# Designs tried in a protein design run: peptides against a protein of PDB entry 5YCA. Part 29

Target 1, 132 residues: chain A of PDB entry 5YCA
Amino acid sequence: RSLPAERNPLYKDDTLDHTPLIPKCRAQVIEFPDGPATFVRLKCTNPESKVPHFLMRMAKDSSISATSMFRSAFPKATQEEEDLEMRWIRDNLNPIEDKRVAGLWVPPADALALAKDYSMTPFINALLEASS

## One batch from the design tools (peptide)

Design b1_p23_1_s4 (made by RFdiffusion4, then SolubleMPNN; from b1_p23_1, 14 letters changed)
Fold by OpenDDE base, seed 3:
Structure b1_p23_1_s4 (fold): chain B 132 residues (1-132), chain A 23 residues (1-23)
Amino acid sequence: as target 1 above (132 residues)
Amino acid sequence: DEEREEALKKEIEEAQKKLYSDE
């Protein structure tokens, strides 16, 4: 597959220690029609544009929003490029369906695979290890 | 802090709204 040419400079080094990012995560209980659910989020700011994106995790099953990862990693991507990547994820990984939330969500193992592709490993590790 | 929790909730909701609106 082909990923967008330009990547968020925040993710220039995939080998950095993720530990300092853990306390930057935040948790919130959100009420849904079928009951409450806890989300964990990590604010990721593009150092050049100063535009923030939130990486998101469902606390219960540790599902990660692949859509949020893609948009954070590739801030200049077209909608077509995003659609192609989301289709690739559907065809090659194991996304889950949850009508309560927007975007495409994947289990932890898939999130880490995507993180390697997007050079986001420290950020996804921190998001997965943060308390809820 | 209650104010911080409300802000967090709003941020998550806004993030979800942006994701949904582009799909």
Scores: peptide ipSAE 0.037, ipTM 0.648, DockQ to the pose 0.057
Fold by OpenDDE base, seed 4:
Structure b1_p23_1_s4 (fold): chain B 132 residues (1-132), chain A 23 residues (1-23)
Amino acid sequence: as target 1 above (132 residues)
Amino acid sequence: DEEREEALKKEIEEAQKKLYSDE
């Protein structure tokens, strides 16, 4: 697969300590037709453009939105590039089907694999360790 | 379901504004 050429400069160093990011996460309860569900979110701001993106985790099973990761990592990506990556995820990883939520969601192990590819490991580790 | 998807996006966006309003 081919990832977009330009990456968010926020993710220039994949080896940074993730612990300072943990308290920056926020929990949110959202009402669905079948009942409430809790999500954990982490605000990630591009230091150059100042545009924020929110990484998302389902609190219950720790599923993470691959779509949110991709859009944060590659802010100049085309829709075609996103579609290509989402198809790759479907073919090579283990996405979870949940018709209640938008985007493509993956289990923690897959999220960490994507984080390595996108240079987002500290941010995904923090998101996974944050309380809900 | 596109309608449900859009509703979720809006709900998350509104909640995010509240949570990060003073940050």
Scores: peptide ipSAE 0.062, ipTM 0.689, DockQ to the pose 0.148; fails the geometry check
Fold by OpenDDE base, seed 1:
Structure b1_p23_1_s4 (fold): chain B 132 residues (1-132), chain A 23 residues (1-23)
Amino acid sequence: as target 1 above (132 residues)
Amino acid sequence: DEEREEALKKEIEEAQKKLYSDE
């Protein structure tokens, strides 16, 4: 598949230690018709544009929003490029169906696979390891 | 459910402002 050419400079090094990012994560409880659910979020700021994006994890099953990852990694991506990647994820990975949440969510193993593709491994590791 | 997704986005946005605010 083809990914957008320009990537967020925040993710220039995929090999960095993730542990300093863990305390930067924040938990949020959201009320749904079937009860409350906890999400873990990590603020990721583009060092050049200063525009933040928030990576999202559902605490219960550790599902991670692939949409949030893509939008953070590729700030200049078109909607068509995003749609193409989301279709690729549907066809090649194991997205979780949850009508309560927007975007495409994937299990931890798939999130780490995407993280490698997007050069976001430290950030996804931190997001997965953070307490809720 | 589009309505629920919109509500979630709003809640996340408001929570983000609260949690990551400099105040």
Scores: peptide ipSAE 0.061, ipTM 0.688, DockQ to the pose 0.150; fails the geometry check
Fold by OpenDDE base, seed 5:
Structure b1_p23_1_s4 (fold): chain B 132 residues (1-132), chain A 23 residues (1-23)
Amino acid sequence: as target 1 above (132 residues)
Amino acid sequence: DEEREEALKKEIEEAQKKLYSDE
Protein backbone atom coordinates (compact mmCIF):
# COMPACT_ATOMS: atom_id res chain seq x y z
CA ARG B 1 0.00 0.00 0.00
CA SER B 2 0.96 3.64 -0.43
CA LEU B 3 0.62 5.99 2.54
CA PRO B 4 0.52 9.78 2.06
CA ALA B 5 3.92 11.40 1.63
CA GLU B 6 3.62 14.09 4.31
CA ARG B 7 3.11 13.08 7.95
CA ASN B 8 2.14 15.22 10.94
CA PRO B 9 5.40 16.42 12.57
CA LEU B 10 3.86 15.62 15.95
CA TYR B 11 4.74 11.99 15.21
CA LYS B 12 8.39 12.47 14.26
CA ASP B 13 9.64 10.19 17.08
CA ASP B 14 7.88 6.86 17.62
CA THR B 15 10.14 5.92 20.57
CA LEU B 16 9.04 8.60 23.05
CA ASP B 17 7.74 7.68 26.50
CA HIS B 18 3.94 7.54 26.38
CA THR B 19 3.31 8.09 30.10
CA PRO B 20 3.22 11.93 29.96
CA LEU B 21 0.34 11.65 27.47
CA ILE B 22 -1.91 9.57 29.74
CA PRO B 23 -3.20 12.52 31.82
CA LYS B 24 -3.97 14.37 28.58
CA CYS B 25 -6.68 11.84 27.73
CA ARG B 26 -10.32 12.61 28.56
CA ALA B 27 -13.33 10.35 29.03
CA GLN B 28 -16.63 11.25 27.38
CA VAL B 29 -20.04 9.66 27.81
CA ILE B 30 -22.22 9.79 24.70
CA GLU B 31 -25.88 8.86 24.61
CA PHE B 32 -26.97 6.51 21.82
CA PRO B 33 -30.39 5.06 21.02
CA ASP B 34 -29.43 1.82 22.77
CA GLY B 35 -27.92 3.59 25.80
CA PRO B 36 -24.85 5.48 26.95
CA ALA B 37 -21.31 4.57 25.89
CA THR B 38 -18.01 5.92 27.17
CA PHE B 39 -15.18 6.99 24.90
CA VAL B 40 -11.65 8.10 25.66
CA ARG B 41 -10.16 10.85 23.52
CA LEU B 42 -6.71 12.38 23.11
CA LYS B 43 -6.26 15.81 21.57
CA CYS B 44 -3.34 15.82 19.13
CA THR B 45 -2.30 19.21 17.78
CA ASN B 46 -0.04 19.58 14.76
CA PRO B 47 2.80 21.76 16.07
CA GLU B 48 3.19 23.56 12.74
CA SER B 49 -0.38 24.09 11.53
CA LYS B 50 -1.86 24.21 15.06
CA VAL B 51 -4.80 22.14 13.78
CA PRO B 52 -6.06 19.62 16.36
CA HIS B 53 -7.36 16.10 15.80
CA PHE B 54 -8.87 13.78 18.39
CA LEU B 55 -7.81 10.15 18.67
CA MET B 56 -10.75 8.05 19.88
CA ARG B 57 -11.11 4.82 21.89
CA MET B 58 -14.25 2.96 22.93
CA ALA B 59 -13.82 2.43 26.66
CA LYS B 60 -15.62 -0.91 26.86
CA ASP B 61 -13.72 -2.99 24.29
CA SER B 62 -10.77 -0.62 23.67
CA SER B 63 -11.53 -0.37 19.95
CA ILE B 64 -9.76 2.59 18.36
CA SER B 65 -10.83 4.71 15.40
CA ALA B 66 -8.41 4.00 12.56
CA THR B 67 -9.97 6.90 10.69
CA SER B 68 -9.02 9.31 13.47
CA MET B 69 -5.47 7.94 13.46
CA PHE B 70 -5.11 8.33 9.71
CA ARG B 71 -6.48 11.88 9.62
CA SER B 72 -4.21 12.94 12.48
CA ALA B 73 -1.13 11.31 10.97
CA PHE B 74 -1.77 12.54 7.42
CA PRO B 75 -3.56 15.91 7.61
CA LYS B 76 -3.00 16.66 3.91
CA ALA B 77 -4.19 13.30 2.63
CA THR B 78 -6.84 13.18 -0.09
CA GLN B 79 -10.13 11.37 0.29
CA GLU B 80 -8.89 8.85 -2.26
CA GLU B 81 -5.79 8.13 -0.15
CA GLU B 82 -7.96 7.67 2.93
CA ASP B 83 -10.35 5.34 1.10
CA LEU B 84 -7.42 3.28 -0.13
CA GLU B 85 -6.00 2.91 3.38
CA MET B 86 -9.39 2.04 4.88
CA ARG B 87 -9.83 -0.67 2.25
CA TRP B 88 -6.38 -2.01 3.09
CA ILE B 89 -7.36 -2.15 6.77
CA ARG B 90 -10.54 -4.07 5.90
CA ASP B 91 -8.55 -6.55 3.82
CA ASN B 92 -5.58 -7.04 6.17
CA LEU B 93 -6.72 -6.30 9.74
CA ASN B 94 -9.79 -7.05 11.86
CA PRO B 95 -12.06 -3.98 11.95
CA ILE B 96 -15.26 -4.08 13.98
CA GLU B 97 -18.75 -3.23 12.78
CA ASP B 98 -20.56 -0.56 14.79
CA LYS B 99 -23.38 1.35 13.11
CA ARG B 100 -23.51 3.87 15.96
CA VAL B 101 -20.21 5.52 15.12
CA ALA B 102 -18.56 6.96 12.03
CA GLY B 103 -15.23 5.78 10.65
CA LEU B 104 -13.41 2.47 10.74
CA TRP B 105 -12.63 1.03 14.19
CA VAL B 106 -10.07 -1.66 15.02
CA PRO B 107 -9.13 -3.71 18.11
CA PRO B 108 -6.10 -2.73 20.24
CA ALA B 109 -3.62 -5.07 18.55
CA ASP B 110 -4.54 -3.73 15.12
CA ALA B 111 -4.40 -0.15 16.41
CA LEU B 112 -0.85 -0.74 17.60
CA ALA B 113 0.07 -2.21 14.23
CA LEU B 114 -1.28 0.91 12.53
CA ALA B 115 0.47 3.08 15.11
CA LYS B 116 3.77 1.56 14.07
CA ASP B 117 3.01 2.29 10.42
CA TYR B 118 1.94 5.88 11.23
CA SER B 119 4.67 6.49 13.86
CA MET B 120 2.02 7.06 16.58
CA THR B 121 2.96 4.33 19.09
CA PRO B 122 3.31 6.58 22.18
CA PHE B 123 -0.06 8.20 21.53
CA ILE B 124 -1.92 4.93 21.02
CA ASN B 125 -0.27 3.39 24.10
CA ALA B 126 -1.40 6.38 26.16
CA LEU B 127 -4.91 6.22 24.72
CA LEU B 128 -5.16 2.50 25.55
CA GLU B 129 -3.79 2.91 29.09
CA ALA B 130 -5.92 5.92 30.08
CA SER B 131 -8.77 5.32 32.51
CA SER B 132 -12.40 5.80 31.57
CA ASP A 1 -13.09 28.52 35.56
CA GLU A 2 -15.49 29.52 32.83
CA GLU A 3 -12.82 29.68 30.15
CA ARG A 4 -11.75 26.10 30.84
CA GLU A 5 -15.36 24.97 30.78
CA GLU A 6 -15.91 26.56 27.39
CA ALA A 7 -12.75 24.96 26.06
CA LEU A 8 -13.91 21.57 27.30
CA LYS A 9 -17.29 22.11 25.67
CA LYS A 10 -15.63 22.77 22.34
CA GLU A 11 -13.44 19.69 22.73
CA ILE A 12 -16.50 17.56 23.40
CA GLU A 13 -18.19 19.00 20.33
CA GLU A 14 -15.19 18.18 18.16
CA ALA A 15 -14.97 14.66 19.56
CA GLN A 16 -18.65 14.12 18.86
CA LYS A 17 -18.15 15.19 15.25
CA LYS A 18 -15.65 12.35 14.88
CA LEU A 19 -18.23 9.88 16.14
CA TYR A 20 -21.17 11.05 14.03
CA SER A 21 -19.53 12.15 10.78
CA ASP A 22 -16.53 11.23 8.67
CA GLU A 23 -16.23 14.84 7.54
Scores: peptide ipSAE 0.034, ipTM 0.594, DockQ to the pose 0.047

Design b1_p23_2 (made by RFdiffusion4)
Fold by OpenDDE base, seed 4:
Structure b1_p23_2 (fold): chain B 132 residues (1-132), chain A 23 residues (1-23)
Amino acid sequence: as target 1 above (132 residues)
Amino acid sequence: SEEEEEFQELMDELHEEAEEEHE
């Protein structure tokens, strides 16, 4: 597949130690019509544009939003490029479309695979290791 | 906190999108 050409400079080094990012993660309860759900979130700010994006994990099953990962990694991606990647995820992984929160959610192993592709490994490791 | 409110707003938006996709 073809990923967008420009990547968020925050993710320039995929080999960085993730442990300093763990305490930056936060658990937060969100109320939905069918009841509350806990998410673990990590605010990631593009050091160049200063635009933030939240990475997020469902506390219950550790699913991670692949859509949010993509949007953070590729801030200048077109909607078409996003759609192509989401289609690839549907075809090659086993994402879940949650009825409460839009986007494609993937299990930890798949999230780490995507993280490698997007050069986000430290951030996803931190998100997965953070307490809920 | 401010970040908590920011995340809540994001989740509200994503929830609205999810509801629209399932209608």
Scores: peptide ipSAE 0.731, ipTM 0.940, DockQ to the pose 0.938
Fold by OpenDDE base, seed 3:
Structure b1_p23_2 (fold): chain B 132 residues (1-132), chain A 23 residues (1-23)
Amino acid sequence: as target 1 above (132 residues)
Amino acid sequence: SEEEEEFQELMDELHEEAEEEHE
């Protein structure tokens, strides 16, 4: 597959220690028509553009939004590029399409695989390790 | 907090998109 050419400079080093990011994660309860759900979120700000994106994990099953990862990693990606990657995820990983929240949600192992591809490993490790 | 509000707004948008996809 082909990923977008430009990546968020926040993710320039995939080998950084993730532990300092853990306390920056926050749990938040979101109310839905069928009941509340807890998410763990991590606000990631592009150091050049100053545009923030939230990475997010469902507390219940630890699923992580692959879509949010992609949008954070590739801030200049076109919709076509996003669609292409989401199709690849559907074909090659084990995504869940949640009825309540749009995007493709993937289990922790798949999230870490994507994190390696997107150079986001420290951030996803922190998100997975944070308390809910 | 301000970040809580920002996240809530994001989740509202994603919820709306999810509802549209399942219509």
Scores: peptide ipSAE 0.729, ipTM 0.940, DockQ to the pose 0.953
Fold by OpenDDE base, seed 5:
Structure b1_p23_2 (fold): chain B 132 residues (1-132), chain A 23 residues (1-23)
Amino acid sequence: as target 1 above (132 residues)
Amino acid sequence: SEEEEEFQELMDELHEEAEEEHE
C-alpha cells in the first residue's frame, strides 16, 4: 500500500524509549447514552506546526483508534489517502467500528503493527502500558 | 483541565459522527 509522503516529525525515531511517555498518558471517563466508558489518551503535538492530536485507547478491551494514529502520523494527508488506508486496515487487520465513537479501532497487536508502519512504536507502547 | 476539555470536545465530535453513520 501507499502511505502519505509527509510524516509528522514527532515520529522521526521509532526506536526511542517509550517509558518517559507513560506518565504523560491520562485516563478519562466519557459519558455516553448507554453509560460511561474510560479512555486512556496521549496528547501528541507536532513540533513544527504545534498542532496536537490525541492518541486513544479503550480501557475495557485495550483497542486503539487506528484513525487517530493515521491523522497524527500524516497531518497533511487527504481524505482520499485516509480512506485508502482505512480500507487497507479493514481488509488486512481486525478493526472494530464502535457505535459510540467514530473511526476504526484495532486490538493491541494490530495497533503495534500499524505503529511500526507509521513509526509510532514508542507512543503506542506507552499508551498500552499506561494505567486506566 | 484544558486537555480534559479538549479531549471531551473531540469525543463529542466523534460520537456525533458515529451516530450519523448508524442512522
Scores: peptide ipSAE 0.729, ipTM 0.940, DockQ to the pose 0.941
Fold by OpenDDE base, seed 1:
Structure b1_p23_2 (fold): chain B 132 residues (1-132), chain A 23 residues (1-23)
Amino acid sequence: as target 1 above (132 residues)
Amino acid sequence: SEEEEEFQELMDELHEEAEEEHE
């Protein structure tokens, strides 16, 4: 498949050690109408544009927001490009559409597959290993 | 913290979007 041409320079090196990123992750409880849920978040700032994005994991089942990964990795992507990638994810991975939080959520193995495609492996490893 | 507030705001937005998608 085709991905957007421009990628966030934060992810220029997919081989970096992820361990320094683990303590940057934070658990946070979010209140929803049907009850609270804990998320683990990692704030990722584009070193050139200084625009931040949060990567996020549901603490309960370790699902990762693929949509947030995509938006962080491809800051100049069009809505059409995002829609195409989300359709690919639906067709090729095991996404969940959560009723509480928009976007496609994928299990850890699928998240790591996407991380490889987006050159985000250290960040997703850290997010998955962080405590909740 | 400031980051907690930023994340809460993001989650509020994503929750609103989710509610709209399921209506």
Scores: peptide ipSAE 0.732, ipTM 0.940, DockQ to the pose 0.954

Design b1_p23_2_s1 (made by RFdiffusion4, then SolubleMPNN; from b1_p23_2, 12 letters changed)
Fold by OpenDDE base, seed 4:
Structure b1_p23_2_s1 (fold): chain B 132 residues (1-132), chain A 23 residues (1-23)
Amino acid sequence: as target 1 above (132 residues)
Amino acid sequence: SAEDQEFLEEMRRLAAEAAERHR
């Protein structure tokens, strides 16, 4: 598959220690029509554009939004590029399309596989280790 | 907090998108 050419400079080094990011994660309860759900989030700001994106994990099953990962990693991606990647995820991973929140949600192992591809492993490790 | 509100707004946006998808 093809990934967008330009990546968020926040993710220039995939080998960094993730532990300093853990305290930056926050758990938050969100109210939905069918009841509350807890999410763990990590605000990631592009150091050049200053545009933030939230990485997010469902507390209940540790599913992580692959869509949010992609949008954070590739700030200049076209809709076509996103669609192509989401299709790849559907074909090669085990995504869930939640009825409450848009995006493709993937289990931890798949999230880490994507993180490697997107060069954002420290951030996903931190998100997974943070308390809910 | 301000960041909590920011995240809530993002989740509301994603919820609206999900609702549109499932109509």
Scores: peptide ipSAE 0.736, ipTM 0.942, DockQ to the pose 0.938
Fold by OpenDDE base, seed 5:
Structure b1_p23_2_s1 (fold): chain B 132 residues (1-132), chain A 23 residues (1-23)
Amino acid sequence: as target 1 above (132 residues)
Amino acid sequence: SAEDQEFLEEMRRLAAEAAERHR
């Protein structure tokens, strides 16, 4: 597969210690028609464009939105590039498409694999270790 | 908080998108 050429400069160093990011994570209850659900979120702001994206984990099963990861990592990606990556994820990582919240949701191990590809390992580690 | 509201608004957009998918 081909990932977009330009990556969010926030993720220039994939080897940084993730522990300082843990207290930046927040748990939040969201109300849906079928009941409440808790998410753990991490606001990630592009240091150049100042555009934020939320990385997000479902508290119940620790699944993480791969779609949100992609959009944060590749802010200039075309819709075609996103569609291509989402197809790859569907074909290779067995994601879940939740009825309540759009995007492809993947388990922690797969999220970390994607994080390596997107150079955002510290952020996903922090998101996974944060309390819910 | 303001950030809580930002996240809620994003989740609402994603919920709307999900609803369209399941129509």
Scores: peptide ipSAE 0.736, ipTM 0.942, DockQ to the pose 0.942
Fold by OpenDDE base, seed 3:
Structure b1_p23_2_s1 (fold): chain B 132 residues (1-132), chain A 23 residues (1-23)
Amino acid sequence: as target 1 above (132 residues)
Amino acid sequence: SAEDQEFLEEMRRLAAEAAERHR
């Protein structure tokens, strides 16, 4: 598959130690019409544009938003490029479409596979190891 | 906190999108 050409410079080095990022993660309870749910989040700011994105994990099943990963990794991606990648995820991974929160959510192993593709491995490892 | 509020607003946006998808 083809990924967007320009990547967030925050993810320039996929080999960095993830442990310093763990304390930056935060657990937060969000109220929905059908009840509360806990998410673990990591705020990731593009060092050039200063635009932030939240990476996020559902505490209940450890699923991670692939859509948020993509949007953080590829800040100049077109809607067509995003749609193409989301289609690939549907065809090749095990995404969940939650009724409460938009985006494609994937289990930890699939999230790490995407992280490798997007050069986000330290950030996803930290998000997975953080407490909820 | 400020970041808690930022995340809440993001989740509200995503919740609204999800609601539209399931109409």
Scores: peptide ipSAE 0.736, ipTM 0.942, DockQ to the pose 0.944
Fold by OpenDDE base, seed 2:
Structure b1_p23_2_s1 (fold): chain B 132 residues (1-132), chain A 23 residues (1-23)
Amino acid sequence: as target 1 above (132 residues)
Amino acid sequence: SAEDQEFLEEMRRLAAEAAERHR
């Protein structure tokens, strides 16, 4: 598959220690029509554009939004590029499409695989290790 | 907190998108 050419400079170094990011994660309860659900979030700000994106994990099953990862990693991606990657995820991984929250949600192992592709490993490790 | 509010707004947006897809 082909990923967008330009990546968020926040993710320039995939080898950084993730542990300092763990305390930056926050658990938050979100109310939905069918009841509350807890998410763990990590705010990631592009150091050049100053545009933030939230990485997010469902506390219950540790599923992570692959869509949020992609949008954070590739700030200049076209809709076509996003659609292509989401299709690849559907075809090659086991994503869940939640009825409450849009995006493709993947289990931790798949999230880490994507993180390697997107150069986001420290951030996803931190998100997975954070308490809920 | 302000950041909590930012996240809530994001989740509301994603919830709205989900609702549209499941109609």
Scores: peptide ipSAE 0.737, ipTM 0.942, DockQ to the pose 0.942

Design b1_p23_2_s2 (made by RFdiffusion4, then SolubleMPNN; from b1_p23_2, 8 letters changed)
Fold by OpenDDE base, seed 5:
Structure b1_p23_2_s2 (fold): chain B 132 residues (1-132), chain A 23 residues (1-23)
Amino acid sequence: as target 1 above (132 residues)
Amino acid sequence: SAEDEEFNELMRELAEEAERRNE
């Protein structure tokens, strides 16, 4: 498949040790009409543009927002490019569309597969290992 | 914290988007 040409320079090295990122993750309770839910988040700032994006995990089932990963990895992607990737995820992985929060949410194994494609492996490993 | 509020704002936007999708 085709991915956007320009990637966030934060993810230039997929082989880095993830352990220093673990203490940067934070658990946060979000209130929804049907009750509270805990998310683990990691703020990722583009070192060149200084624009931040949050990566996020549902604490309950460890699902990761693939949409947040894509937006962080490809901050200059068009809506069409995002739509194409989300369709690919629907067709090739096991995403969940949560009723409370927009985006495609994928289980840990699928998140790590995407992380390899997006060169985000250390960040997703840290997000998965962080406490909730 | 400031980052907590940033994340709250993001989640509010994503929740509103989800509501529109569910209509």
Scores: peptide ipSAE 0.738, ipTM 0.943, DockQ to the pose 0.936
Fold by OpenDDE base, seed 4:
Structure b1_p23_2_s2 (fold): chain B 132 residues (1-132), chain A 23 residues (1-23)
Amino acid sequence: as target 1 above (132 residues)
Amino acid sequence: SAEDEEFNELMRELAEEAERRNE
């Protein structure tokens, strides 16, 4: 597969210590028609454009939104590029398509694999370690 | 908080998108 050429400069260093990011994560209850669900979120702001994106984890099963990861990592990606990556995820990982929330959700191990590809390992580690 | 509301707005949008997908 081919990932977009331009990456969010927030993720320039994949080797950073993730522990300072843990306190920046927040648990939040969201109400859905079938009942409430808790998510853990991390607001990630592009240091150049100042555009924020939320990374998010389902508290119940620790699934991470791969779609949110992609959109944060590649802010100038075309819809076609996103579609291609989402197809790759469907073909190569174990995504969940939640009925309540759009996007492809992946288990922690798959999220970390994507994090390596997107150079955002510290952020995903922090998101996974944060309390709910 | 302000960020709580920001996240609520995002989740509403994603929920609406999911609803459209399910239709």
Scores: peptide ipSAE 0.738, ipTM 0.943, DockQ to the pose 0.934
Fold by OpenDDE base, seed 3:
Structure b1_p23_2_s2 (fold): chain B 132 residues (1-132), chain A 23 residues (1-23)
Amino acid sequence: as target 1 above (132 residues)
Amino acid sequence: SAEDEEFNELMRELAEEAERRNE
């Protein structure tokens, strides 16, 4: 597959230690019509544009939003490029589409595989290790 | 907090998108 050419400079080094990012994660309860659900979130700000994106994990099953990862990693991606990657994820990783929250959600192992592709490994490791 | 409200707004938007998909 082909990923977008420009990547968020926040993710320029995939080898950094993730542990300093753990305390930056926050657990937050979100109210839905069918009841509350807890998410662990990490605010990631593009150092050039100053535009923030949230990475997010469901506390219940540790699934991570691949869609949010993509949008954070590739801020200048077209909708067509996103659709292409989401199709690849559907075909190769068997993601879950939650009825409450839009996006493709993947388990931790698949999230780390995507993180490697997107150069986001420290951020996803931190998100997975943070308390809920 | 400010970030809590930012995340609440994001989740509201994603929830609305999910509702449209389920229609």
Scores: peptide ipSAE 0.738, ipTM 0.943, DockQ to the pose 0.935
Fold by OpenDDE base, seed 2:
Structure b1_p23_2_s2 (fold): chain B 132 residues (1-132), chain A 23 residues (1-23)
Amino acid sequence: as target 1 above (132 residues)
Amino acid sequence: SAEDEEFNELMRELAEEAERRNE
């Protein structure tokens, strides 16, 4: 498949040690009509544009938002490019579309596969290892 | 914190989007 040409410079090196990112993750309770749910989040700021994006994990089942990963990795992607990637995820991985929160949520193994594709491995490792 | 509020706002937007999908 084809991914957007320009990637967030924050993810220029996929080989960095993830452990320093672990304490930067935060657990946060979000209130929904059907009750509260805990998410683990990691704020990722583009060092050039200074635009932040949150990576996020559901504490209960460790699912990661693939949509948020894509948006963070490819800040100049078109809607068409995003749609194409989300379709690929639906066809090739095991995404969940949560009733409460938009986006495609994927299990840890699939998240790490995407992380390799997006050059985000340290950030996703940290997000998965952080406590809730 | 400020980041907590930023995340709350994001999650609100995503929740609203989910509601539209469910309609």
Scores: peptide ipSAE 0.739, ipTM 0.943, DockQ to the pose 0.920

Design b1_p23_2_s3 (made by RFdiffusion4, then SolubleMPNN; from b1_p23_2, 11 letters changed)
Fold by OpenDDE base, seed 3:
Structure b1_p23_2_s3 (fold): chain B 132 residues (1-132), chain A 23 residues (1-23)
Amino acid sequence: as target 1 above (132 residues)
Amino acid sequence: SEEDKEFEEEMRRLAAEAAERHA
């Protein structure tokens, strides 16, 4: 598959130690019409544009939003490019489409596979190791 | 905190999008 050409400079080095990012993660309860749910989040700010994105994990099953990963990694991606990648994820991984929160949510192993593709491994490792 | 409010706003946006898809 083809990913967007320009990537968020925050993710320039996929080999960095992830442990300093763990204490930056936060658990937060969000209330929905059908009840509360806990998420673990990590705020990631593009050092050039200063635009932030939240990476997020569901505390219940450790699934991670692949859509949020993509949007953070590729700030200039078109809607067509996002749609193409989301289709690839549906066809090749094991995504869940939650009725409460939009996006494709993937289990930890699949999240790490995507992290490698997007050069986000330290950030996803930290998100997975953080407490909920 | 302000960051908590930012995340809550993002989740509200994603919740609205999900509601539109399943309406």
Scores: peptide ipSAE 0.731, ipTM 0.941, DockQ to the pose 0.921
Fold by OpenDDE base, seed 2:
Structure b1_p23_2_s3 (fold): chain B 132 residues (1-132), chain A 23 residues (1-23)
Amino acid sequence: as target 1 above (132 residues)
Amino acid sequence: SEEDKEFEEEMRRLAAEAAERHA
């Protein structure tokens, strides 16, 4: 598959220690029509554009939004590029499409595989290790 | 916190998008 050419400079170094990012994660309860759900979030700000994105994990099953990962990693991606990657995820992984929240949600192992592809490993490790 | 509000807003947007998909 082809990923967008330009990546968020926040993720320029995939080898950084993730430990300092853990305390930056926060658990938060979100109210939905069918009841509350807890998420663990990590705010990631593009150091050049200053545009933030939240990486997010469902507390219940530790699934992570691959869509949010992609959008954070590739700020200049076209809709076509996003659609292509989401299709790849559907075809090659076993994502969950939650009825309450848009995006493709993947289990921790798959999230880490995507993180390697997107050069986001420290951030996803931190998100996975943070308490809920 | 302010970040809590930002996250809630994002989740609201994603919830709306999900609702549109399943409508």
Scores: peptide ipSAE 0.732, ipTM 0.941, DockQ to the pose 0.919
Fold by OpenDDE base, seed 4:
Structure b1_p23_2_s3 (fold): chain B 132 residues (1-132), chain A 23 residues (1-23)
Amino acid sequence: as target 1 above (132 residues)
Amino acid sequence: SEEDKEFEEEMRRLAAEAAERHA
């Protein structure tokens, strides 16, 4: 597959220690029509554009929003590029589409595979290790 | 916190998108 050409400079180094990012994660309860759900979130700000994105994990099953990962990693991606990647995820990983929250949600192992592709490994490791 | 509010707003947007897809 082909990923967008420009990546968020926040993710320039995939080898960084993730430990310092763990305390930056926060658990938060969100109210939905069918009841509350807890998410673990990590605010990631593009150091160049100053545009923030939240990476997010469902506390219950540790599923991570691949869509949010993509949008954070590739700030200049077109809708077509996003659609192409989401199709790839559907075809090659094990995503779920939650009724309550948009995006493709993937289990931890798949999230880490995507993280490697997007150069986000430290951030996803931190998100997965943070308490809920 | 303010960041909590930001996240809540994001989740609200994503919830709205989900509702549209399933409508």
Scores: peptide ipSAE 0.733, ipTM 0.941, DockQ to the pose 0.949
Fold by OpenDDE base, seed 5:
Structure b1_p23_2_s3 (fold): chain B 132 residues (1-132), chain A 23 residues (1-23)
Amino acid sequence: as target 1 above (132 residues)
Amino acid sequence: SEEDKEFEEEMRRLAAEAAERHA
């Protein structure tokens, strides 16, 4: 598959130690029509554009939003490029499309696979290890 | 916190998008 050419400079080094990021994660309860749900979030700010994105994990099943990962990793991606990647994810990773929250949600192993592709490994490891 | 508010706003947007998708 083809990924966008330009990546968020926040993710320039995929080999960094993730442990300092763990305490930066926060658990937060969000209210939905069918009841509350807890998410673990990590705010990631592009050091050049200063545009933030939240990486997010569902506390209940540890699913991670692949869509949010993509949007954070590729700030200049076109809608067509996003659609192409989301289609690939649907075809290859069996994501969940939650009724409450948009995006494609994937289990931890698949999230880490995507993280490798997007050069986000430290951030996803931290998100997965943080308390809920 | 301010970050809590930011996240709530994002989740509200995603919730609205989900509602539209499943409508």
Scores: peptide ipSAE 0.732, ipTM 0.941, DockQ to the pose 0.927

